Peptides against a protein of PDB entry 3ESW. Designs and how they scored, part 44

Target 1, 322 residues: chain A of PDB entry 3ESW
Amino acid sequence: NNIDFDSIAKMLLIKYKDFILSKFKKAAPVENIRFQNLVHTNQFAQGVLGQSQHLCTVYDNPSWHSIVLETLDLDLIYKNVDKEFAKDGHAEGENIYTDYLVKELLRYFKQDFFKWCNKPDCNHCGQNTSENMTPLGSQGPNGEESKFNCGTVEIYKCNRCGNITRFPRYNDPIKLLETRKGRCGEWCNLFTLILKSFGLDVRYVWNREDHVWCEYFSNFLNRWVHVDSCEQSFDQPYIYSINWNKKMSYCIAFGKDGVVDVSKRYILQNELPRDQIKEEDLKFLCQFITKRLRYSLNDDEIYQLACRDEQEQIELIRGKTQ

## One batch from the design tools (peptide; aimed at target 1 A9 L12)

Design b2_p21_1_s4 (made by RFdiffusion4, then SolubleMPNN; from b2_p21_1, 9 letters changed)
Fold by OpenDDE base, seed 1:
Parts: structure tokens; sequence; C-alpha cells
Structure b2_p21_1_s4 (fold): chain B 322 residues (1-322), chain A 21 residues (1-21)
């Protein structure tokens, strides 16, 4: 009996695909009830849901992509990418070019484009006067600031001239293309949009302990890659736990195709108690939101993403990111 | 018989996948 191994393999692949696809079917009534109860009873779950409603979709705006590409010095960026690619890239294939692009965007953004702002300069005294600024507190936005998705304005008084300077915390990334300054929130917000504008697969990573960064899916490395615009960092997920000795509890990645707990990638030591939600409930929540984000995708797209998710989960369990 | 064998293999693979989850 010539066991047609090819036929068996094909049948196994079909059955496996059907099994994977079955996980992404419309949620059962019991799952909907569990989800509703979870987000109504658990504040952390509600926070994750709220963030997903914004972060998973806001950056998929073609109009914003055009504005970004019109604002950046593309000639400089591609010149630098081409220069680095010419040194090493030809042997590694075309997919490595995108890694060089992301590395150059990190350089360009930090060195040429955006500024870190602990305190603003005095509007009256001019540049390099932030040392003279005393915080007076925070207030709501004025009528002009409110146009740019501003929830909070930090108020500073100049010790030299006595004038007040406002530092609005804008959440509109297009306004950030004008202001060119901020902290980790503004940096990550605009940089996420920049990466998206180049057609890259990008996630926004939220850390509960007051930091945010990006992940980029490298086709060359065939995995999610840590990207921090503030640090000009590429593929260094260890910098927080090891270099900073930061204590952390949760890292959640938000992308157009899903929400993923990526804590295992970044929390390598000094783990804080994960007491905000049950682990099973967090896993359920992320999977449930991910299913909803994928409802419009076809079976082949769902299958491809599910295979990618499985590889990521294996990576996270094995700790073999590097 | 072939269908049953494949169903058993799929069942075992499902178990292994669930264990990895």
Amino acid sequence: as target 1 above (322 residues)
Amino acid sequence: SRKKELEEIVKELKKKIKELE
C-alpha cells in the first residue's frame, strides 16, 4: 500500500488550517458575556480595551502618511540607507533594506528631526532657557490647543523674566510634526506614524511603568523587533530590564492586526507583581480584541497572521529573541 | 480508516498546540 505521503500531508495541512480558522470565528455568546463582564469589572482590562480602540487603528490614515512623507527629508534618509545597504546588504537579500531604513529613521528622528523636552524653553527668553523654567502645574487646553487632541497643558514660569510658558501635551501626531518636541509619549506617537507611513508593520508598545516604544516586523529577521525612538534603539529589548534596571509588570503591544502581551520580551528581571488582572483573563482579552480586529480579513490572511502569532508565542516562551 | 487516522493525528496535534498555548 503505497502510502501517498503527499496526500496525507495535504490533508493534514487542510485540517490544520481549518482548526486555526475555527479559533477566529465570531465569538460565542459565552465569550461575549465573559468579555463584557471583564471590561466592566476590571479597570486594567478596560484600559487595554480603551487603548486598543485608539492605537490599533489611528495610524492607518493615508492622509497622515502623505503629510509625513512630505515633511521628512526623504532624499537624506534614502541616501543614508543606500549607503549602508551598499556596504553589507547585497549578500543578505532585499528584505534587509527595510532594517536599514528603520535604523536610519531612528537616527534621523533623534538626531535631525525631533527634540526631547523635559521643560520647555521660555517663549520670551528664547532657546536654551529651559533651566530657568519652574513648573507651576497642569491645566486644561485653551481653545487653540484643543484643536490638536490636547488633554493636558503643563505650565511653567521663567525665573529670569517671570513670563508663563505653556507646554501642551498634544496627542495629534500631525501637530507634533510642527512642534518637533516632547517626551516618550510624543516621541513614540509620531515615530509610530512615521514607520507606518513607509508601509511597515508596526505596533505601539505600552508599558504600565510609564514608558512606550514600538515594535517593527522585520521580514529579514522574520520576527517582531524592538524599536525605541527615544533611545535610537533597534533590536535591544533588554535595555529596560538590564541596562536601566527598570522594574516592570506589563508590556502590551497594540497593532492593526492584534493586541499582544509582550511582557516576556522585555521583562527579563525585576518583575513587578502582575496583580492587575488574572493571567488567563489578560490572555482572553488580548485574543478577543485580536479576533475583532481580524473580522474583516479573509481566511488566507487570518491563517497567515495566526501562523505568525504562533511563532511569536513560541519565541516569547523560549526566550530566544536574540 | 484513513479518515479516522487523520482525525486522530489532528486530535493529537490539537492537544500539542493546546499545551503550547
Scores: peptide ipSAE 0.008, ipTM 0.454, DockQ to the pose 0.135
OpenDDE base, seeds 2, 3, 4, 5: peptide ipSAE 0.006, 0.005, 0.006, 0.006; ipTM 0.376, 0.368, 0.441, 0.402; seed 3 fails the geometry check

Design b2_p21_2 (made by RFdiffusion4)
Pose (drawn by RFdiffusion4):
Structure b2_p21_2 (pose): chain A 322 residues (1-322), chain P 21 residues (1-21); non-standard residues A184 YCM
Amino acid sequence: as target 1 above (322 residues)
Amino acid sequence: SSFEELMKELKNLAEEHLEES
């Protein structure tokens, strides 16, 4: 009995596909209550649910993608990307070009395109002039800035001239293309959209302790890559936990293809208690949403995606890539 | 679940074996 593994191996891969295609089916009403209900037991759940709605479908918008592309200096971007491919892009330029592009986009965005804003500059006094602004709080948007999905307008008084500069906080990323300024918040909103506009596979990563950033899929490194525009950072998920020494509890990724707990990639010390939701319930929550996010996908898509997800679990469950 | 974990483990072992062959 030379036991035939190749037979048994090729078999199974068949059986596994059925197991997978079954998993991403229906929404049998049994687990539906578990969902509709959990979203009332727990707000961390309603939190994730709400954000999944604002953040997964939203950046897939051709109208927007095109405007961003019109607006960005593609000649400049692609030139530099090409210049860096020139100084040899790995023996296997095996979709490595895509990585060089993301890196250059980070540079352009930071060094060139968008600017940080703690307190705003005075609208009437010069440009470099923010530390003589004392804030008078926040309030609703006026008629004009109401168009751009704005909730809060921070207003400031200029002690040198008396005029009031205002700093609307927009969510319409197309509006940000114009204003070209802000904090993680909008820096990240626009940068996610920018990444999506090159057709990249992109995600919005949310840290409960007030930071946001991106994840991009590098076909070259065939895994998700941490991208943070504010820090012009490429593959440095440790940056928060170690370099900054920031304490963190949860990290959640959002995208067209799913919602995934990516904590383990980032919270690699200074771990805070995860005391917001039964860990079993969180797994369920993401799975149900990811499953919901895929009813209209076909079998080949449902499967190939589920494998990428699995590859990711092993990466997170373990301590490394591969 | 335990069954799901088992299925994933067996599938990974099958791919690993085929790559070695």

Design b2_p21_2_s1 (made by RFdiffusion4, then SolubleMPNN; from b2_p21_2, 13 letters changed)
Fold by OpenDDE base, seed 1:
Structure b2_p21_2_s1 (fold): chain B 322 residues (1-322), chain A 21 residues (1-21)
Amino acid sequence: as target 1 above (322 residues)
Amino acid sequence: SEEEEKLKKEYLEAKEYLEKL
């Protein structure tokens, strides 16, 4: 009996696909109850849910992508990408071009486009006057600031002229294309939109210990890659734990196709207590939100994403990011 | 070890599912 190994392999692949797809079926009533109880009883879970409702979908806006591409110096960007790509030659294939693009976008954003704002300049005294600014506190937005998803305005007094300068903390990334200044929140928000505008698979990473960054899915490396616009950093997940000696408890990645606990990628030492939620409940929460985000995808898309998820989980467990 | 056990469990559940089909 010639065992048709090819037929058996095809059958096993079909059965495996069906098994994977079965995990993404509509949540059972018991899972819905568990989810509802978790988000109503656990503040951290409610926070993750609230962030997912915004961060997973807000950047998938074609109108915003057009505005971004019209605002950036694309000729400069692609000229620099082409120049760096030409140095290494075509030996590594076309997929590496996107890694060069992300590296150039990091350079362009930090060096040419966006500004770090610890304190604003005085509106009356002009440029390079931030040293003269004293914080007075924060207040709610005025009527104009409220148009641009502003929750908080930092208030500063100039020690030289005595005038008040407002620093609105805008969450509208289109307004950030105009203002071109901020801290880690504004940097990561706009940079996430920029990467999305180039058609890239991007996640927003929230760290509980007051930092935020991106991840980009590299087709060349076939994995999620750490990207920090503030640091001009590509594939350096260790910078927080090792270089900064930062203590961290949670890093959660938010993307259009899922929510993932990526803490293991970034928390290499100095781990803080993970006491905000049970590990099993966090895993359940991320999986449940991910399942909801994928509800409209076809079986092939679900299967491809599930295979990618499995590879990421294997990576995170093995510590093989480097 | 707990995550390896969980991956092993998920693998065993996958294997059992495949064996029941």
Scores: peptide ipSAE 0.020, ipTM 0.425, DockQ to the pose 0.086
OpenDDE base, seeds 2, 3, 4, 5: peptide ipSAE 0.015, 0.009, 0.006, 0.000; ipTM 0.415, 0.328, 0.352, 0.268; seed 4 fails the geometry check

Design b2_p21_2_s2 (made by RFdiffusion4, then SolubleMPNN; from b2_p21_2, 11 letters changed)
Fold by OpenDDE base, seed 3:
Structure b2_p21_2_s2 (fold): chain B 322 residues (1-322), chain A 21 residues (1-21)
Amino acid sequence: as target 1 above (322 residues)
Amino acid sequence: SEEEELLRKLYELAKEYLEKL
């Protein structure tokens, strides 16, 4: 009796797929109760949920993608990508082109497009006057600033002319295409939208210790890749813990398809106490939100994403960045 | 779970077999 090994292999793959899919079924009543209790009783959990409601969906806006692509110097970007790809990319296959694109977008964004704003220039004295600016504190947005999702406005006085300059902390990334300046929040917000506008799989990474960055899913590397627009950094997750000697407790990644605790990728030393939530409850929370984000996906999409999630979890346990 | 680990191993073996065909 010739054993049909092909049929057996296919059957095993089906059984595994069905098992994985079973994990993404509609939440049981007990899971819903656990979730509601967790977000009601734990402030950190409530914060993660609130961030997920914004960050997981806000960048999936085709109108914004069009505005971004119309605003960027695409001719310069693709010229530089093609130039770097022509040197080394052909040997590695077509999938590496997107890695060159992300690297060029990092260069372009930092060098040609966006500016770091520690203090604003004086609106009266003009450019390169930030040295003359004294912080007076922060206030709420005015009627004009409120149109662009502004939560806080930093107020500065010019030591030279005595005039007040407002630095609104805009959360509208389209307004940031005009202002072309900010700190880590504005940089990461607009850069996340830029990467999304090229059709890339991108996550927004929130660090509890006042930093934010991106992750890009590289089809070439077949993993999530650290991307920091402020640092022009590609695949350097160690820069915070090692190079900066930064102490950190939580890094949470927010994407359209899931919420993931990525702390193990970035917290390599100087770990702060993880005392904001129980580890089991954080794991449950991220999984529960991820399930909700995938409720409209078909079985094949759910399965593909679940395989990606499993590979990432293995990577995070092994501590192997390639 | 132990079951999940076993199913993963079976998946990996089945995938490897089908990729060699």
Scores: peptide ipSAE 0.048, ipTM 0.722, DockQ to the pose 0.628
OpenDDE base, seeds 1, 2, 4, 5: peptide ipSAE 0.020, 0.023, 0.015, 0.018; ipTM 0.525, 0.494, 0.466, 0.532; seed 1 fails the geometry check

Design b2_p21_2_s3 (made by RFdiffusion4, then SolubleMPNN; from b2_p21_2, 14 letters changed)
Fold by OpenDDE base, seed 4:
Structure b2_p21_2_s3 (fold): chain B 322 residues (1-322), chain A 21 residues (1-21)
Amino acid sequence: as target 1 above (322 residues)
Amino acid sequence: SEEEKKLKEEYLEAKKYLKEL
């Protein structure tokens, strides 16, 4: 009996595909009850849900993508990408070009486009006057600032001229294209939108210990790549735990296709207690939200994403970037 | 589930076999 091993292998792949797809079917009543109970009883779970409702979808705005592309110096960006790409001897059409694009966007954003704002410059004294600024505290937005999803305005007094300067903490990334300044929140927010505007697969990574960054899915590397606009960092997930010696408990990635606990990618040492939620409940929560985000996808899209997720989970378990 | 693990192992073996072809 010639065992048709190819037929058996294909049959096993079909069965496994069907099994994977079965996980993405509508949630069972018991899962919905578990989810509702979890988000009502656990503050961390509620926070993750709340973030997912915004971060997973906000950047999928074609009008914003157009505004971004119209605002950026695309000629400069592509000129620099093409230059570095050609210098390294790559052929046109290689998936690696996108990695060069992301690296140039990191350069362009940090060096040419956006500014770090510890303190604002004095609106009266002009540029390079931030050293003269004394924080007076924070207040709610005014009527104009409120138009741009501003939750908080930092207030500063100039020690030289005595004038008050407002630093609105805008959450509208389109307003950030105008203001061109902020801290990690503004940087990551606008940079996430920028990457999305180039049609890239991007996740927003929230760290509980007051930092935020991006992940980009490199088709060349066939994995999620750490991207920090503040640091001009590409593929350096270790910078926080190792270089900064930062203590961290949770890193959660938010994308259009899912919510993923990426803590294992970034928390390499100095782990803080993961006491905000049970590990099983966090895993369930992320899977449940991910499942909801994929409800409109076809079986092939679901399967491809599930294969990508599996590879990522293997990477995260092994602690080895393949 | 144990069934999930088994299907995953079978899939990984099948996927290796199909790559070697």
Scores: peptide ipSAE 0.023, ipTM 0.462, DockQ to the pose 0.740
OpenDDE base, seeds 1, 2, 3, 5: peptide ipSAE 0.021, 0.006, 0.010, 0.013; ipTM 0.432, 0.382, 0.386, 0.331

Design b2_p21_2_s4 (made by RFdiffusion4, then SolubleMPNN; from b2_p21_2, 14 letters changed)
Fold by OpenDDE base, seed 2:
Structure b2_p21_2_s4 (fold): chain B 322 residues (1-322), chain A 21 residues (1-21)
Amino acid sequence: as target 1 above (322 residues)
Amino acid sequence: SEEEEKLKKEYLEAKEYLKKL
């Protein structure tokens, strides 16, 4: 009996696809119980779940994408991208153009569009008066501030005029297009939306030690690329651990298609204790949320994403051995 | 690592599948 190796190979591939797809099918009752128990008993798990419910979906808003594109100087952006692309002379195809676009968006956002706000200027004294501002603490939003998803308002007193200035910490990225100022939270929030508005695959990276940044999936590099709008940084995941000597415990990436522990990409030294959750429970949690996010996708989309996930996990393992 | 080898195998199998689609 001539073994039809092609038929066997096809059958094995089908079975393998079915196996991979089975990981992303509706969760078994036992997995649901484990998940429910984990989020009810572990505060860190509850926090990751809560963040995923917002960060994985909030940026997938077509109306917001339109508002962003209408607000940015697209002519300047594309002119600069075209100029840098032309200098490098690379016949490297359309995929590398997106890397130039992200680099220009980083430049444009930091240099031309958005401002760092450690302290606000005095609303009475005008511009360049932040040095005169003393923090008095934080308050809840007023009725106007509450319209723009504001959880906290920082209160400052001007040492010169004695007036109070409010710095609302808006979480509405459309309001941030107007205010054009903030800290790492506002920067990352709006910049994540900006990248999404260009049709890019983007993740929001939350670091437990009070920093946030983006990752974008480069089709040219065929991997997730570190992007920090605050730093105008592209593909420099080492800046926190090495350049800043920052101590970190967890970096979690939140995207429309998954939640991933990316700590291995960013925590290169000065690792803090990972004591908030068991490693197996964190892995389970991220996989379970990812499975839920992919539930509506077709088999081919699920399979492509699974291949991407596996490649990323290989990268994250190798990065610790270099 | 055994984990890396497993993931490489799974990835290669997956990549070969995608080429046959």
Scores: peptide ipSAE 0.019, ipTM 0.473, DockQ to the pose 0.171
OpenDDE base, seeds 1, 3, 4, 5: peptide ipSAE 0.009, 0.006, 0.007, 0.000; ipTM 0.347, 0.317, 0.332, 0.274; seeds 1, 3, 4 fail the geometry check

Design b2_p21_3 (made by RFdiffusion4)
Pose (drawn by RFdiffusion4):
Structure b2_p21_3 (pose): chain A 322 residues (1-322), chain P 21 residues (1-21); non-standard residues A184 YCM
Amino acid sequence: as target 1 above (322 residues)
Amino acid sequence: EEEEEELERIEFYLEEKEEEE
């Protein structure tokens, strides 16, 4: 009995596909309650649910993608990307071009395109002039800025001239293309959209301890890559937990294809207690949403995606890539 | 590499079948 593995191996891959295609089916009402309910047992759940709604479908918008592309200096971007591909781009330029593009976009966005704003500059006094602004709090948007999905307008008084500069906080990323300033918040909103506008596979990563950033899928490194625009950073998920020494509890990724707990990629010391939701319930929560996010996908899509997800679990469960 | 990925999938599937029992 020379036991035939190649037979048994080829078999199973077949059986596995059925197991997978079955998993991403229905929404049998049994687990539906578990969902509709969990979203009332727990707010961390309602939190993730809410964000999934604002953040997964939103950046897939051709009208926006095109405006961003019109607006960005593609000639400049692609020239530099091409110049860096010139100083050889790995023996296998095997979709490595995509990585060089993301890196250059980070540079352009930071060095060139968008600017940070703690207190705003005085609107009437010069440009370099923020530290003579004392804030008078926050309030609702006026009629004009109400158009751009704004909740809070921080207002400031200029002690040198008396006028009041205001700093609306927008969520319409197309509005940010104009204003070209802000904090992680909008820096990240616009940068996610920018990444999506090059048709890249992109995600919004949310840290409960007030920071946001991106994840981009590098076909060259065939895994997700951490991208943080504020820090012009490429593949440095440790940056928060180690370099900054920031204490963190949870990290959640959002995208058109799913919602995934990516904590393990980032919270690699100074771990805070994860005391917000039964870990079993969180797994379920993401799975149910990811499953919901895919009813309209076909079998080949449902499967290829589920494998990428699995490849990621092993990466996170373990301590490394591959 | 491809063969290792296929093996990992087979191991995962078999572990899931064992858990169902």

Design b2_p21_3_s1 (made by RFdiffusion4, then SolubleMPNN; from b2_p21_3, 11 letters changed)
Fold by OpenDDE base, seed 4:
Structure b2_p21_3_s1 (fold): chain B 322 residues (1-322), chain A 21 residues (1-21)
Amino acid sequence: as target 1 above (322 residues)
Amino acid sequence: ELEKLALELIELYLKKLEELK
C-alpha cells in the first residue's frame, strides 16, 4: 500500500491550521477567571492591560493618518528615499523600499521635524534659552492643555527674566505635530503614529525602566525590526543593553494585533529581576490580550498572524536577530 | 489506519510543542 505522503502532508497542514485557529477561539471560562484574577491582583498585569487598551488601538485612526501626511514634507521624504534606494540598485516596488522609508523617516523626524526637550526655552527670552531654566516641579494641566490629553505639566522658571514657562507633557500626537518637541514619550508617541500613517505594521515598545521605542514589521527582513526615533536607530536592539549598559527587566510591545513580551530581543545583559509577575502569568496575559485583539479577524488573518508570531518566538528563543 | 495513527501522532506532537513553549 503506497502511503500517499502528499495526502498525509496536506492533512497535517490542515490539522495544524485548525490547531492554531483553535487557540484563538473564544476564551474558556477558566481563562477569563484567570485573567480577571490576574489583573485584579497583580499591579504589573493591570499596567500592561491599561497600556494595551490605549496603545494597541489609538494609532489606528484614519483621520490622524491624514493629518500626519498633510503635515510632513512628503516630497522631501520620498525624494530622499528614492535617492537612497536608487544608490543600492534595487528596483522600485521591492519590499526593501519600506526599510528605506523607515530609515528616512527616522532621519527626517530627528533632523528636520522634532526636537529633544530636556528643558524648554523661556517663552519670554526666546530660542536657545533652556540653559537658564530651573525646574520647579510638575502640576496638573490647565484648561487649554487639558484639551490635548495632557497628564502633567513641568514648570520651569527662567533664571534671567524670572518668568514661568510651562512644558505640558502632551499625549495627543496631533498636538505634538504642532509643538514638535518632547522626550522619549513624545518622540515615540508621534513617531509611532507617523509610521502607522504610512500603512506600516508598527508596535509601541514599553520598557519598565523609563524608555520607549517602536518596532516595525519589515516585509523585506520578514521580522520585527527595532526602531528608535530618539536615537535614529534602525535594527539595533542591542543599543540599550550593550551600548548604554542599561539594566532592564521588561520590554512589552503593543500593537493592533497583539501584545508581546519582547524582553529577550533587548535585554541581552544586565537583566534586572523579573519579579513583578510570574513568567507564566505574563505569557498568559500577553496571549490573552492578543487573543482579544484578534477576535474580529477571519481564520486566514488569524493563521497568518499566528505564523508570524511563531517565527518571532523562534527568533526570540534563538537570540538570532542575525 | 496508518493515516489515523499519523494524525494522532501529529496531534500529540502539536500538544507536546505547546507544552514546551
Scores: peptide ipSAE 0.026, ipTM 0.516, DockQ to the pose 0.091
OpenDDE base, seeds 1, 2, 3, 5: peptide ipSAE 0.020, 0.022, 0.018, 0.019; ipTM 0.518, 0.505, 0.539, 0.520; seed 2 fails the geometry check

Design b2_p21_3_s2 (made by RFdiffusion4, then SolubleMPNN; from b2_p21_3, 11 letters changed)
Fold by OpenDDE base, seed 4:
Structure b2_p21_3_s2 (fold): chain B 322 residues (1-322), chain A 21 residues (1-21)
Amino acid sequence: as target 1 above (322 residues)
Amino acid sequence: SALELALERIKRYLEELKKLE
C-alpha cells in the first residue's frame, strides 16, 4: 500500500496548527493566578508588565505615523535608498529594499535629524555652548513640559552667563520631532515610532543595564534584526557585549505582537547574574503577556506569528543569526 | 491518534532539549 506521504504531511500540518493554536487559547485559571502572583510578588515581573502596557501598543498610532511622515524628508530618504539599492544591483520589488530603507533611516536619523545631548546648549548663549553647562540636578516638569509626557527635567547652569537651561526628558515622541535631541531613551523612542510609521514590524528592546534599542523584522533575512539608532547600527547585536564589553543581565523586546526575552541575542559574554526572577517565571511571564497581546488575532495570524516565534527561539538557542 | 501521540512526544522532546540549553 503506497503510503500517501503528502496526505500524511498535510494531516500532520493541520494537527500541528491546531496544537499551536491551542497554546494561544484563553489562559487557564491557574495561569491567571500564577501571573497575578508573579507580578504582585516580583518587582522585575511588575516592571516588565508595566513596560509592556506602554511599549507594546503606544507606537501603533496612525495619527503619529502621519505626523512622522510629514516631518521627515521623505524625498531625501527615498532618494538615498533608491541610490544604494540600485548601486548594489537589486531589482525593484525585492524584500531587501526594506533593509536598505532601515539603513537609510538609521543614517538620516543620526546624521541629519536627531542630536545626541549629553548636556544641552545654553538657551541664552546659543549653539555649541554645552561645554559651559554644569548639571544642578533634576526636578519635576513644569506646566508646559508636563503636556509632553515629561517625567524628569535635568537642570543646567551656564558657567558663562549664569542662566539656567532646562533639559526635559520628554517621553512624547511627537515632541521629540520638534526638540530633535536626547539620549538613548529619546533616540530609541522616536526611532521606534519612525520605523513603525513606515509600516515596519518593530520591537523596543529594553536592557536592564540602562540601554535601549530596536529590533526590526526583516522579510528578506526572515528574522529580527538588531537596530540601534544611537549607533547607526544594523544587524550588530554583538556591539554591546563584545565591542563595548558591556555587562548585561536582561534584554527584553516589546512589540505589538509579543514580549520576548532576547538576552541570548545580545548577552554573548560578561553576563551579569540573572537573579531578578526565576528563568521559568520570566518565560511564563513573556508568554502570558504575548498571549494577551494576540488575543484578538485570528487563527492564521496567530499561527504565522507562532511560526515566527519558533524560528526566533531556534535562532536564540543556536546562538547563530540565521 | 498515533500521530497525535507522536507529535506530543516530539514536542516534549523539543521542550526537554530546550531545558538542557
Scores: peptide ipSAE 0.024, ipTM 0.597, DockQ to the pose 0.089
OpenDDE base, seeds 1, 2, 3, 5: peptide ipSAE 0.021, 0.017, 0.023, 0.016; ipTM 0.558, 0.526, 0.613, 0.443; seeds 2, 3 fail the geometry check

Design b2_p21_3_s3 (made by RFdiffusion4, then SolubleMPNN; from b2_p21_3, 10 letters changed)
Fold by OpenDDE base, seed 5:
Structure b2_p21_3_s3 (fold): chain B 322 residues (1-322), chain A 21 residues (1-21)
Amino acid sequence: as target 1 above (322 residues)
Amino acid sequence: KEEEIALELIKRYLEELKKEK
């Protein structure tokens, strides 16, 4: 009996598809109980859930995308992308154009658009006066600052004129289009929105050890790509562990279609204890939240995303960027 | 590359099926 290997392969693919789709159906009662117990008993799990409720959806705002596109110098951006694409991109196909776009957005954002603010300039003395600023502490937002999702305001005194300057830590990315300054939080927040405004598939990566960055899904590379707006970095996940010698425990990526533990991509050495949650419970939590985020998707969309998820998991296990 | 990925996906699927038993 000639084993029809093609028929067997087709049957295996059908069974695999059905199996994958079964995982994304409505959660069983036991899974709901496990989830509720986990988020009520584990503070880290509660934190991940809370972040997912914001970060997975906040950037999917069409009105914000329009405001971003109206604010950026699109003529300059596309001129630069076209210039770089004309040199090298024609040989690699149209999908590489998006990688050039993200690289130009990194350049434009850091060089032309946004400013790093370790300390603010004095409101009275003007530009380049941050050296004269002494921190007095932090306080809650005033009535005006509270309109822009401000959690804290850093207070500084000018050593030259004695005046007080407020540095509100705005979480409203539209306000950041106006202020055009901040630290890693403001940089990553606004840059995530910028990438989303170009219709890109983007995740916000939270590191427990006080850093944040993005990931972009490259259709050319067919994988998630590290993107750090502060560093003007594209596809350099090693910069934290190797270049900075940073010690880290958790990196969690938040996107519209899922929550993923991406620690293995970034924690290459000097791993801190992962003692905040059991590994099995973290895996369950991320999968459960991801399942909820995909409830409105059709079977084909679910299957395509699941295939992408499995490819990412293979990449993370092999430790080789393809 | 596609065949290698497919083989790994099948391997993972088989490993998961073994755990559910």
Scores: peptide ipSAE 0.026, ipTM 0.545, DockQ to the pose 0.616
OpenDDE base, seeds 1, 2, 3, 4: peptide ipSAE 0.018, 0.016, 0.021, 0.018; ipTM 0.505, 0.481, 0.501, 0.481

